# Peptides against a protein of PDB entry 4Z5W: the designs that were tried, part 188

Target 1, 305 residues: chain A of PDB entry 4Z5W
Amino acid sequence: IPDVFLELNKLWYFSAQSNLFNGEMPRSLSNSRSISLLSLRNNTLSGQIYLNCSAMTNLTSLDLASNSFSGSIPSNLPNCLRLKTINFAKIKFIAQIPESFKNFQSLTSLSFSNSSIQNISSALEILQHCQNLKTLVLTLNFQKEELPSVPSLQFKNLKVLIIASCQLRGTVPQWLSNSPSLQLLDLSWNQLSGTIPPWLGSLNSLFYLDLSNNTFIGEIPHSLTSLQSLVSKENAVEEPSPDFPFFKKKNTNAGGLQYNQPSSFPPMIDLSYNSLNGSIWPEFGDLRQLHVLNLKNNNLSGNIP

## One batch from the design tools (peptide; made by RFdiffusion4, then SolubleMPNN)

Design b2_p26_2_s2 (from b2_p26_2, 12 letters changed)
Fold by OpenDDE base, seed 1:
Structure b2_p26_2_s2 (fold): chain B 305 residues (1-305), chain A 26 residues (1-26)
Amino acid sequence: as target 1 above (305 residues)
Amino acid sequence: EEKKLEELKKLLESAPKRPVKPTNLV
């Protein structure tokens, strides 16, 4: 990308996504006072990510995903006082979340999907201080780490949590009960164990639950048959609209289906590929808003109603 | 009762044949 952004003093939106741009991000772009939305997703950009937050006072959204950036996560990003959305998916940092992110009060949506992030305990301890954090995507990180169950962890405003395909150990963490606005939970493709906790059924906004491909045991908690968002349409909970897309892969070789909003996900309970036992509750038929119930490949018994 | 069981049966039949990973994988 040419270093010509100094003269573009009225540039509010810059999207150069899905091109063949290589090299570093231009210094004039990293110092732009006018840019609010910056998307350079799906290029071959390289080097260290540097943003002059003292200059970039209008920056609200940053999408650098699917680039060849390297080095540390920029610790100065919390100084971008209007920065709400960050997409760093597929950037190979090999790093921890910076401690400075405790002060990231403008942050609403964060993705580090497949970014070689390490230390989930530190990451969650830091990110709980982000009072406006609604969407957190940490898929394909933290390989074989333990999902912390520390009861003091608190994500009060969290609506979307995706921590899939990390090979995480541990149990469904009790601190998630402190997130009453949670709408989408994906902990699929981990090594999570224990029972599915009954308090999950108290998450009245939860319309999408994926616990598939874990090592959960015991019965399906009957409280899942009373998920209020799946019983009635009237839960007009304002959905998080991150400025980055979600992707759902049906197969390893298929292109991911792009979802622009969490609302575009079908209402779902997926508990498949676990070691759950007991019966299928007939009361799942009360979940009139549920589109997908997947209980396949468990140890369930009794009559299928 | 019968309507609940019929709706549950439809839900179970609609379940995807293969594991679907939602991935925020760009």
Scores: peptide ipSAE 0.189, ipTM 0.798, DockQ to the pose 0.100
Fold by OpenDDE base, seed 5:
Structure b2_p26_2_s2 (fold): chain B 305 residues (1-305), chain A 26 residues (1-26)
Amino acid sequence: as target 1 above (305 residues)
Amino acid sequence: EEKKLEELKKLLESAPKRPVKPTNLV
C-alpha cells in the first residue's frame, strides 16, 4: 500500500479488504485525521500494528483481521476516543489482553477470534470495565483454561457473547445472569460441566443459544420454554436481511474439517452432544419463533411431544 | 440499527467457521 494518505485529507472510508496487499501499514495511514472506517481484512500485511491515536481522531471502526501482523496487541488503542469496533480475528498475537483496555469506554464490539489470546480470567476481568461493550468474540483462544464463574464479573450491556472451541472447563458462569440484554450466547465446543441453569430462561432477549458439544448433565430447564424472544412475534429479531454477500470462501486449505459458516443466525436452541436426560417439554410448542431445536446425541427419554 | 447489525455481521463473519459436529460414526 503506498504512503500517500497525508494528501487524502477528506478520506472517510478506506476499504481494501480481500486483496493481495503485503508489507507494513503505511505511516501516513496510521496518522490519518480523516479516516473513520478502516478495513484491511484478508490480506498479507505484516509488521507490528501501530496507530497514532492522537492523529486518528475520527477512527470509529478498525478491521485488520486475517493478516500476518506480528508483535504485541497495541496497548494505546483506548486512546482512540471514537474507536467502537475492532476486528483482530486470525492475527497470531500469543498474548494477553492489555491492561489499558480497562479504560476502553468507546469500545462496543471486539473480536479476537483465533488470535492466540491467553488468560481468560485476565481478559474478562479487563473487558468488564468496557461499559459500552455489546459484542465480544473470543472463539479459538484460551485452550483448556477454566471459564471463570466469579459473581463480581459484570457485562451489563452485552448482547453477543461467543467463546466457542476453547476446550474451556467449568460451568455456565453465573455472572451472565447479570446480562439481561443478551441476544446471542455461544459456549459450544468446550468441556463445560454441571447442569444448564434455570436463570438462562430469564434472558428475555435471548434468541440464539448454543451449548452444544460440552459435558452438561441433568434435565433441560423448563424455563427455556418461556424465552420471550422465541414466544412473542413483537420480539422477533428482524431476520438479518441477506443483502450482505456472505463470502462463501470454500475452506480449501484447512485439513479435512468442513467449516460451515452459518450464513444467518436463525432463532435457535442447540443443546446437542451433551449428557442431558429426562423428557422433552411439551411447552417447546409455545416457542412459535424458534427455527432450530437441536437436542441430538443426548440421553433424553420418554415421548416426543 | 442497520449499521450496528452490519458491524455485528462483520464480527460474526470473522468468527472461525464452526467445525461440523462429528456425527458419531457408530
Scores: peptide ipSAE 0.023, ipTM 0.581, DockQ to the pose 0.036
Fold by OpenDDE base, seed 4:
Structure b2_p26_2_s2 (fold): chain B 305 residues (1-305), chain A 26 residues (1-26)
Amino acid sequence: as target 1 above (305 residues)
Amino acid sequence: EEKKLEELKKLLESAPKRPVKPTNLV
């Protein structure tokens, strides 16, 4: 990428995703005062990620995912006072979340999916201080660690938590009950054990639950048949659209960015590939908004309702 | 909702495809 971003003092959006760009991020880009949205996803960019947050005062979204960046997670990112969204998926950091992220009050959405992140306890202890954090994706990290069940952990505004495919040990953590706005929970492909806790059914906004491919035992909690988001449409809390500036498509005929309509996550309960026993509750029939109920590969018995 | 799902999709599209669930936990 050429080092010409100093002259581009009106550049608000830069997307160069899914190209063949290599080398480092140009210094002028890392110092851009105008850029609000930066996406360099799916390239071969390398070196250390460095952003001059004192210069990049308009930066609101950063997508560097699927690049060959190395080194530590940039500890200065919390100084980017408008930075809401970070996608660092598939960047091999081999690192812990920086302690500085406790101060990351602008942060709303974070992905480190498959980024060789270590120490889930420290990561969650740090990220709980991000009061505006709504989306957290940590899939394919934390190899064989224990999912912390510390009741003091508090993600008040969390709506999406995905920590799949980590081989995590432990139980479904009670601190998730402190996230009443949780809509999507994915803890699939771990080594989580114990029973599925009944308080999951109290998460009135929870429409997508994946606990599949774990070592859960006992009965399916009856409270899952009363998930309000799956019973009625009216209790679909109209999530205030995140203040992502609506990119009004200016009608310029630049080739169709197919707005692939975000395939809405189907309303789903997946408890498959566990050691659950007992019957299927007939009251699952009351979940009129449920699209997928997957209970396969368990020890369930009795009648199918 | 759709925008958050789109944001989530963007966050996940950079993730690897989930491995196929092995049918046999032996």
Scores: peptide ipSAE 0.029, ipTM 0.596, DockQ to the pose 0.033; fails the geometry check
Fold by OpenDDE base, seed 3:
Formats: C-alpha cells, structure tokens, sequence
Structure b2_p26_2_s2 (fold): chain B 305 residues (1-305), chain A 26 residues (1-26)
C-alpha cells in the first residue's frame, strides 16, 4: 500500500479487503487522525502491527484479519481511546494477550480466531477488566490448555463467547453464570468434560448454545427446556453488531456461512457428539423459537417422545 | 401433548447429518 494517506485528511472509512496488498502497513495510515474504520482484511500485509494511538484519535474499528503480520500483539492499543472493535483473526502472533489490555475500556468486540494465542488463563484474567467487552472470539487458540473454572472471573457485559476448536480441557466454567447477558456460547470441538451445569438454563438471553464435540457426561439439564429467549420472541435485542463477521462451516467442502450479526445465528442447542445419557425432555417442544436441536451421537435412551 | 412431540421430532430431524465445524473458522 503506498504511503499517501497524509493527503487524505478527511478519510473516515478505508476498506481494502480481499486485495493483493503486500509489505508493511504505511506509516501515514498508522498516523491518520481522520480514520474511524480501518479494514485491511484478507491481504498479504507483513511486518509488525504498529498504530500511533496518540494520532489515531478517531479510530473506532480495526480489521487486520487474514494477513501475514508477525511479532507481538500491539500493547499500546488501549491508548486508542475510541477503539471498540478489533479483528486479528488468522494473524499468527504466537503470543499472550498484553497486560495493558486490562485498561482497554473502549473495547467492545475482540477476535483472535486462529491467531496462535497462548495462555487462556492470563487472557481471561486480563480481558475480564474490559468492562465494555460484549463479543469475545478465541477459536483455534490455546491448544490443549485447561479452560479456567475460577469463580472470580467476571464478564458482566459479555453477550458472545466463542472458544471453539482449542482442544481445551476442564468443565463448563462457573464464572459464565456471572454473565447474565450472554446470548451466544460456542465451546464446541474441545475436550471439555463433566456434566452440563443446570445454571446454563438461567441465562435468559442465551439463544445459541454449542457444546458439541466434547466429552460431556450425565443427563441433559432440564433447565435448558426453560431458556426464556427460546420460549418467547421478546428477547431479540437488536444490539450493534461487531464490525467483523462470524463464520460457521456446515461442511468441509462448502463455503462457510457468514453471519454479519450474532442475531443472524439460528436459535440453536447443539449437544451432539458427547457422552450424554438419560432421556430427551419432552419440554424441548415448548422452545417455540428454537430452530435447531442437535442431540446426535450421545448415549441417550428412551423413546423420542 | 402430541403437537409438542411432533414439533420436537421435526427439530431433531432438522439437525445436521455431519458435525458442524466451529464458529469463526475464518
């Protein structure tokens, strides 16, 4: 990308997605006072990510996903006082979340999907201090680590949590019960064990639950048949979506379904590919807003009512 | 009762035939 952004003193939005841009991010762009939304997603950009947060006072959204950036996660990003949305998906950092992110009060949406992030305990301990954090995507990181169950972790405003395909060990963490606004939970394709906790049914905003492809045992909690968001329509809170899309691949050979908003996900309970036992609760038929109930490949018994 | 059971059967039948890959496989 040419270093011409000094002349673009009125540039509010710059999108150069899905091009063939290579080399480093231009210094004039890293110093832009006017830019609010920056997307360079799906290029071949390289080098260290550097943003002059003292100059970039209007920056609200940053999408650098699917680039060849290297080095550390920029520890100065919390100094970008208006920065709400960050997409760093598919950037191979091989790093931990910076301690400075404890101060990231503007942060509302963060994706590190497939970014070679390490130390999930430190990441969650840091990110719990982000009081405005609503969307957190950590898929394809933390390989074979243990998901922290520490009850002191608090994500009070969390709405979307996706930590899939990490081979994570442990149980469904009790600290998620401190997230009463949770709408979407995906912990699929891990090595999570134990029982599915009954308190998940107390998450009145939870309309999408994916616990598939784990090692869960015991019965399906009857409390899942009373998920208020799935009983009544009233809980479709149109919230401002993160500026990054969500991707769900139904098949290896099919293009991933792109969801631009969390609300675009079909209301779903997926408990498939576990070791769950007991009966299918007839009360799942009361979940009038439920589009997908997947209980396949378990040890369930009795009649399908 | 019967209608609730029929709705539950339709929900269970609508489930994907293969494991769905996780969200945000960018």
Amino acid sequence: as target 1 above (305 residues)
Amino acid sequence: EEKKLEELKKLLESAPKRPVKPTNLV
Scores: peptide ipSAE 0.243, ipTM 0.836, DockQ to the pose 0.069

Design b2_p26_2_s3 (from b2_p26_2, 13 letters changed)
Fold by OpenDDE base, seed 1:
Structure b2_p26_2_s3 (fold): chain B 305 residues (1-305), chain A 26 residues (1-26)
Amino acid sequence: as target 1 above (305 residues)
Amino acid sequence: MEELMEKLNEFLASAPKRPVLPTNLV
């Protein structure tokens, strides 16, 4: 990428995603005062990620995912006072979340999916201080760690939590009951044990629950049949205000690579591949918005309702 | 719901697809 961004004083959106760019981020780009939206995802960019937050005063979204960046997570990112969204998926940091992220009050969405992040206990302790954090994706990290069940952990504004495929031990953590706005929970492909807690059914916004491929035991909690978001459409909790103008690419006729949009997350309960026992509750029939109920590969018995 | 799914899909588009763990055909 050429080092010419200092001359581009009106450039507020720069997307160079899914190209063959290599080398480091140009210094002029890391110092751009005009850029609000930066996407360099799916390239071969390398080196340390550095952003001059004192210069980048308009930066609101940063997507660097699927690059060959190395080194530590930039500890100065909380100084980017307007930075709301960070996508660092598929960047091999081999690092912990920086303590400075306790001060990251602008942060609304964070992905470290498959980024070799370590110490889930520290990560959650730090990130709970991000009062505006709504979306957290930590999939494919924390190899064989324990999911902390510390009652003091509070993610009050959390809407999306995805911590799949981490080989995590422990139980479904009680601190998730402090997230009443939770809409999507994915803890699949871990080594989580114990019973599924009844308080999950009190999460009135929860439309997508994936606990599949764990070691859960006991009965399916009857309270899951009363998930209000799956009973009625009217409990469509306040849409997170679209603080991001997602520029819908106008369908210009050029044979744009159909990015296979990941399949829309349907209203779903997936409890498959566990050791759950007892009956299927007939009251699952009350979940009129449910598209997928997956209970396969358990020890369930009785009649199918 | 649809807007949340669209936003989530865009944000997760760069995320690794779930590893296709071999479905052990039992």
Scores: peptide ipSAE 0.031, ipTM 0.602, DockQ to the pose 0.033
Fold by OpenDDE base, seed 3:
Structure b2_p26_2_s3 (fold): chain B 305 residues (1-305), chain A 26 residues (1-26)
Amino acid sequence: as target 1 above (305 residues)
Amino acid sequence: MEELMEKLNEFLASAPKRPVLPTNLV
């Protein structure tokens, strides 16, 4: 990518995703005053990620995912006062979340999926201070660590939590009961144990639950049959349209890159591949919005209702 | 819901497709 962004004083959106770009991010790009949305996803960009947050005062979204960046997570990102969304998926940092992220009040969505992040306890302790954090994706990190159960952890505004495929040990953490706005929980492909806690059924906004491929035991909590978002449509919380101007790209006739529409996450309960026992509750029939109930590969018994 | 889903999908489509861990059902 050429170092010419100093002259591009009106450039507010730059997307160069899914190309063959290599080398470092240009210094003029890291100093752009005009850019609000930056996507360089799915390239072969390298070097240290550096952003001059004092210059990049309009930066709201940063997607650097699926690149060959190295070194530390940029600790100065909280100084980008308008930065709401960060995608650092598939960047091999081999690092912990910076302590400076406690001050990241603009942050609404964060992904470190498959980024070789370490110390889940420190990561959650830091990120709980991000008062506007709604979406957190930490999949394929923290290999064989323990999922902290510290009841003092609070993600009050969290809507989406995905911590899958980490081989995490522990139980479903009680601190998730402090997230009443939680809509999507994915803890699948871990080594989580114990019983599925009944308080999960009190998460009235929860429409997607994936606890599959764990070591859960005991009965399915009857309270899951009362998940209010799955009983009625009216509790589909109108997400306040995130102030991301989703610029509908006007259909300029550039050939249809079939973006494989990532399959919409249907309203789902997946408890498959566990050691759950007891019966299937007939009251699952009350979940009129449920599209997928997956209970396969358990020790369930009795009649199918 | 759909808008969350599209955003989440766009944000997650940027995440690795979970490697289908080959369940080596040996």
Scores: peptide ipSAE 0.042, ipTM 0.644, DockQ to the pose 0.033
Fold by OpenDDE base, seed 2:
Structure b2_p26_2_s3 (fold): chain B 305 residues (1-305), chain A 26 residues (1-26)
Amino acid sequence: as target 1 above (305 residues)
Amino acid sequence: MEELMEKLNEFLASAPKRPVLPTNLV
């Protein structure tokens, strides 16, 4: 990428995703006063990620995912006072979340999916201070760590939590009951144990639940048959979807295999591949908005209602 | 709901598809 962004004083959106760009991010780009939306996703960019937050006063969204960046997570990102969305998926950091992220009040959405992040306890202790955090994706990190159950953890505004494929140990953490706005929970492909807690059925906005491929035991909580978002559309509090900048992808016919079919997140309960027992509750018939109920590979018995 | 799903799918487009761990190892 050429080092010419100092002259582009009106450039508010730059997308160079899904190309063959290599080398470092240009210094003029890291100092752009005009850029609000930056996407360099799916390239071969390398070196240390550096952003001059004192210059980049308009930066609101950063997508650097699927690149060959190395070194530390940039600890100065909380100084980018308008930065809401960060996608650092598939960047091999081999690091912990920086302590400076406690001050990241502009942050609404964070992905570190498959980024070699370590210490889930420290990560959650830091990120709970991000009062505007609505979407958190930590999939394919923290290999064989324990999911912390510390009741003092609070994510009051969290709508989406995805921590899949980490081989995490522990139980469904009670601190999630402090997230009444939770709409999507994915803890699939872990080593989580114990019973599924009844308080999950009190999450009135929860329309997507994936607890599949764990070691859960006991009965399915009857309270899951009363999830208000799955009973009626009218009772689904249309909480204003976070102001993610809608990238209207113009349909550029670039015949690149869209391997990324947007996985529609249909209204779903997936409890498959566990050790759950007891019956299927007939009251699952009241979940008129439910598209997918997956209970396969359990120890369930009785009649199918 | 649909708007959240579309936004989330765009944000997650960089995430690896869940490794289909071959179910055959049990």
Scores: peptide ipSAE 0.044, ipTM 0.636, DockQ to the pose 0.033
Fold by OpenDDE base, seed 4:
Structure b2_p26_2_s3 (fold): chain B 305 residues (1-305), chain A 26 residues (1-26)
Amino acid sequence: as target 1 above (305 residues)
Amino acid sequence: MEELMEKLNEFLASAPKRPVLPTNLV
């Protein structure tokens, strides 16, 4: 990428995703005063991620995912006072979340999916201070760590939590009950144990639950049959329009690798591949908005309602 | 719901696909 962004003083959106760009991010780009949305996803960019947050005062979205960046997670990102969305998926950091992220009040959406992040306890302890955090994706990190159950953890505004494929140990953490706005929970492909807690059914906005491929035991909580978002459409709380930048998919017909349609997150309960027992509750029939109920590969018995 | 799903899907597009267990249709 050429180092010409000093001249581009009106450039507010720069997307160069899915190219063959290599080398470091240009210094002029890291100092752009005009850029609000930066996407360099799916390139071969390398070196350290550095952003001059004192210069980049308009930066609201950063997508650097699927690059060959190295080193530490940029600890100065909280100084980018308008930065809401960060996608660092598939960047091999081999790092912990920086302590500075406690101050990241602008942060609304964070992905570190498959970024070799370590220490889930520290990560959650830090990120709970991000009061505006709505979407957190930590899939394929924290390998074989224990999912902390610390009751003091609080993600009050969390809507989406995805921590799949980490081989995490522990139980469904009680601190998730402090997230009443939770809409999507994915803890699949872990080594989570114990019972599925009944308080999950109190998450009135929860329309997507994936607890599949764990070691859960006991009965399916009857409270899951009362998930309000799955009973009625009307109580879909006016989604405060997530300040996700509208990546309008330009329908470019070009035969590039079809980004497989990101699997729509249908209204779903997936409890498959556990050790759950007991019956299927007939009251699952009340979940008129439910598209997928997956209970396969359990120890369930009785009649199918 | 749909708008959230779309935005979330776009945000997750860089995430690794979950290992779909081969559905062994046993």
Scores: peptide ipSAE 0.067, ipTM 0.660, DockQ to the pose 0.033

Design b2_p26_2_s4 (from b2_p26_2, 11 letters changed)
Fold by OpenDDE base, seed 3:
Structure b2_p26_2_s4 (fold): chain B 305 residues (1-305), chain A 26 residues (1-26)
Amino acid sequence: as target 1 above (305 residues)
Amino acid sequence: MDKLMEELLKFLAAAPKRPVKPTNLV
């Protein structure tokens, strides 16, 4: 990518995703005062990620996912006072989350999926201080670590938590009961054990639950039949209003590429590939909004209701 | 949908088909 962004004083959106760009991020881009949305996803960009947050005062979204960046996670990102959304998926950092992220009050959405992040305890202890954090994705990290169960952890505004495919040990953590706005929970493909806790059914906004491919035992908690988001239509997922003004510039002339609307997560309970026993509760019939109930590969018995 | 959720969905959809643990049929 050429180092010409100093002259582009009106450039608010730069998307160069899914190309063959290599080398480092140009210094003029890392110093752009005008850019709000930066996406360089799915390239072969390398070197360290550096952003001059004192210059990049309009930066609201950063997507650098699926690049060959190296080094540490940029500890200065909390100084980007408008930065809400970060996608660092598939960047092999081999690092811990910086302690500076405790101060990341602008942060609403974070993905480190498959980024070789280490120390889940430190990561969660740091990120709980992000008061505006709504979406957290940590899939394919923390290999064989223990999911911390510390009851003092608080993600009060968390709507989406995905920590799949980490081979995590432990139980479903009690601190998730402190997240009453939780809509989506994926803890699938771990080594989580114990029983599925009844308090999960108290998460009135929860419409997507994936606990599949774990080592859970005991009965399905009856409280899952009372998930209010799956009983009533009124809790239809307010699509998180894109806090990003998608200025649909009406490009009048370009033929309708139907971007396949990414299939919204269907309302789902997936408990498959566990060691659950007991019966299927007839009251699952009350979950009128449920699209997928997956209970396969368990030790369930009795009648199918 | 937030672009992050869209990209997350794309990421989850593009997640390599999790190797079906070969059920060791022992």
Scores: peptide ipSAE 0.033, ipTM 0.675, DockQ to the pose 0.031
Fold by OpenDDE base, seed 4:
Structure b2_p26_2_s4 (fold): chain B 305 residues (1-305), chain A 26 residues (1-26)
Amino acid sequence: as target 1 above (305 residues)
Amino acid sequence: MDKLMEELLKFLAAAPKRPVKPTNLV
């Protein structure tokens, strides 16, 4: 990428995703005062990620995913006071979340999926201080670590938590009950054990639950039949404010399941590939908004209701 | 779906596709 961004003083959106760009991110780009949205995803960019947050005062979204960046996670990102969305997926950091992220009050959405992140306990302890954090994706990290169950962890504004395919040990963490706005939970493909806790059914906004491919035992908690988001249509889609530029990219041709449509997260309960026993509750029939109920590969018995 | 879900889907679509959960064809 050429080092010409100093002249581009009106450039607010730069997307160079899915190209063949190599080398480092140009210094003029890292110092751009005008850029709000930066996407360099799916290139071969390398070196250390550096952003001059004192210069990049308009930066709101950063997508550097699927690049060959190396070194540490940029600890200065919390100084980018408008930075809301970060996608660092498929960057091999081999690092912990920086302690500075405790101060990341602008952060709303974070992905480190498949980024060789270590120490889930530290990561969650740090990220709980991000008061505006709504979306957290940590899939394919923390290999064989223990999912912390520390009750002091609080993600009050969390709407989406995805920590799949980590081989995590432990139980469904009680601190998730402190996230009443949780809409999507995926803890699939771990080594989580114990029972599925009844308090999951108290998460009134929870419409997508994936606990598949774990070692859960006991009965399906009856409280899952009362998940309010799956019983009734929430009529009140308050349209959040118009400030997000909806770029509808019609990507026509790529036959791979693009999560580009809302339909990619159907209302779902997936408890498959566990050691659950007991019966299927007839009251699952009350979940009129449920599209997918997956209970396969368990020890369930009795009649199908 | 709320705009947050659309943003999430865009964000998740921008995230690496989950490895196809290995169908453990046991």
Scores: peptide ipSAE 0.061, ipTM 0.701, DockQ to the pose 0.036
Fold by OpenDDE base, seed 2:
Structure b2_p26_2_s4 (fold): chain B 305 residues (1-305), chain A 26 residues (1-26)
Amino acid sequence: as target 1 above (305 residues)
Amino acid sequence: MDKLMEELLKFLAAAPKRPVKPTNLV
C-alpha cells in the first residue's frame, strides 16, 4: 500500500480487503485525521500494528483481520476515543489482552477469533470494565483453559458472546445472569460440564443459544420453554439499527456463502452432542419463533411431543 | 439487519468453519 494518505484529507472510508497487499501498514495511514472506517481484512500485511490515536481522532471502526501482523496487541488503542469496533480475527499475537483495555469506554464490538490469545480469566477481568461492550468474540483461543465462574464478573450491556472451539473446562458461568440484554450465546465445542442452569430461561432477549459439543449432563431446564424472545416477536427489543450506510458491493461472484443476510442467525436452541437426559418438554411447542431445535446425540428418552 | 448482526457476521466470516466432528468417530 503506498504512503500517500497525508494528501487525502477528506478520506473517511478506506476499504482494501481481500487483495494481495503485503509489507507494513503505511505510516501516513496510521496518522490519518480523516479516516473513520478502516478495513484491510484478508491481505498479507505484516509487521507491528501501530496507530497514532492522537492523530486518528475520527477512527470509529478498524478491521485488520486475516493478515500476517506480528508482535503485541496495541496497548494505546483505548486512546482512540471514538473507536467502537475492532476486528483482529486470525492475527496470531500469542499474547494476553493489555491491561489498558480497562479504560476502553468507546469499545462496542471486539473480535480476537483465532488470534492465539491466552489467559481467559485476565481477558474477562479486563473487558468487564468496557461499559459499552455489546459484542465479544473470543472463539479459537484459550486452548484447554478454565472458563472463569467468578460471580463478580459483570457484562451489563453484553448482547453477543461467542467463545466457541476453545476446549474450555468448567461450567456455564453464573456471571452471565448479570447480562439481561444477552441475545446470542455460543459456548459450543468446549469441554464444559455440569447441568444447564435454569436461569438461562430468564434471559428474555436470548434468541440464539448454542451449547452443542460439550459434556453437559442432567435434564433440559424447563425454563428454556419460556424464553420470551422465542414465544413472541413483540418482546424482541429491536434495538434501532443505527443508520450506518450499507455499501452494497455489486460483485456477483457466486461462490462465497453470503453470510451478509440476517437469516444467518436464525432463532435457535442447539444442545446437540452432550449427555443430557430426561424428556423433550411439550412446552417447546410454545416457542413459535424458534426455527432450529437441535437435540441430537444426547441420552434423551420418552415421547417426542 | 441489526448493526450488531452485521458486525458479528464480519467477525464470524473471519472465523474458520467450526470443525464438523466427523460423525464416524463415535
Scores: peptide ipSAE 0.064, ipTM 0.683, DockQ to the pose 0.034
Fold by OpenDDE base, seed 1:
Structure b2_p26_2_s4 (fold): chain B 305 residues (1-305), chain A 26 residues (1-26)
Amino acid sequence: as target 1 above (305 residues)
Amino acid sequence: MDKLMEELLKFLAAAPKRPVKPTNLV
C-alpha cells in the first residue's frame, strides 16, 4: 500500500480488504486524521500494528483481520477515544490482552478469534472494565486454560459472547448471570463440565445458545423451555437502527456474485455432544421461535415429546 | 439486519470455520 494518505485529508472510509497487499501498514495511514473506517482484512500485511491514536482522532472501526501482523497487541488503542470496533481475528500475536484495555470505554465490539491470545483470566478481568462492550469473540485462543468462574466478573452490557474451540476447562460461569442482555452465547468445542445451570434460562434475550461438544452432565434445565426470546417475537432484539445507508447499487448486469447470505444465526439451542441425561422436556414445544434444537450425542432417555 | 448481527457476521467471516471434527461414524 503506498504511503500517500497524508494527501487524502478527506478520506473517511478506506477498504482494501481481500487483496494481495503485502508489507507494512503505511505510516501516513497510521497517522490519518480523517479516517473513521479502516478495513485491510484478508491481505498479507506484516510487521507490528502501530496506530497514532493522537492523530487518528476520527478512527471508529478497525479491521485488520487475516493478515500477517506480528508482535504485541497495541497497548495504546484505548487512546483512540472514538474506536468502537476492532477485528484482529487470525493475527498471531502470542500475547495477553494489555492492561490498558481496562480504560477502553469506547470499545463496543472486539474479536481476537484465532489470534494466539493467552491468559483468559486476565483477559476477562481486563475486558469487564469496558462498560460499552457488547460483542466479544475470543474463539480459538486460551488453549486448555480454565474458564474463570469468579462471581465478581461483570459484563453488564454484553450481548454476544463467543469463546468456542479453546479446550477450556471449568463450568458455565456464574458471572454470565450478570449479563441480562446476552443474546448469543457460544461456548462450544471446549472441555466444560458440570451441569448446565438453571439460571441460563433466565437470560430473556438469549436466542442462540451453543454448548455443544463439551462434557456437561445431568439433566437439561427445565428453565431453557422458558427462554422468553424463543417463546415470543415481542422480545425481538431492539435492532440498533442501521445508521449506515446501504447503497444498494442495482447493477442489473453483473452476474450475481452470490454474496453468501451471511447465514443469519437462527434461533438455536445446541447441546449436542455432551453427557446429558434425563428426558427431553415437552415444554420445548413452547419455544415457537426456535429453529434449531440439537440434542444429539447425549445420554438422553424417555419418550420424544 | 441488526447492526450487532452484521458486526458479528463480519467477525465470524474473519474467524476460522469451526473445525469440522470428522463425524466418527460409530
Scores: peptide ipSAE 0.072, ipTM 0.692, DockQ to the pose 0.034

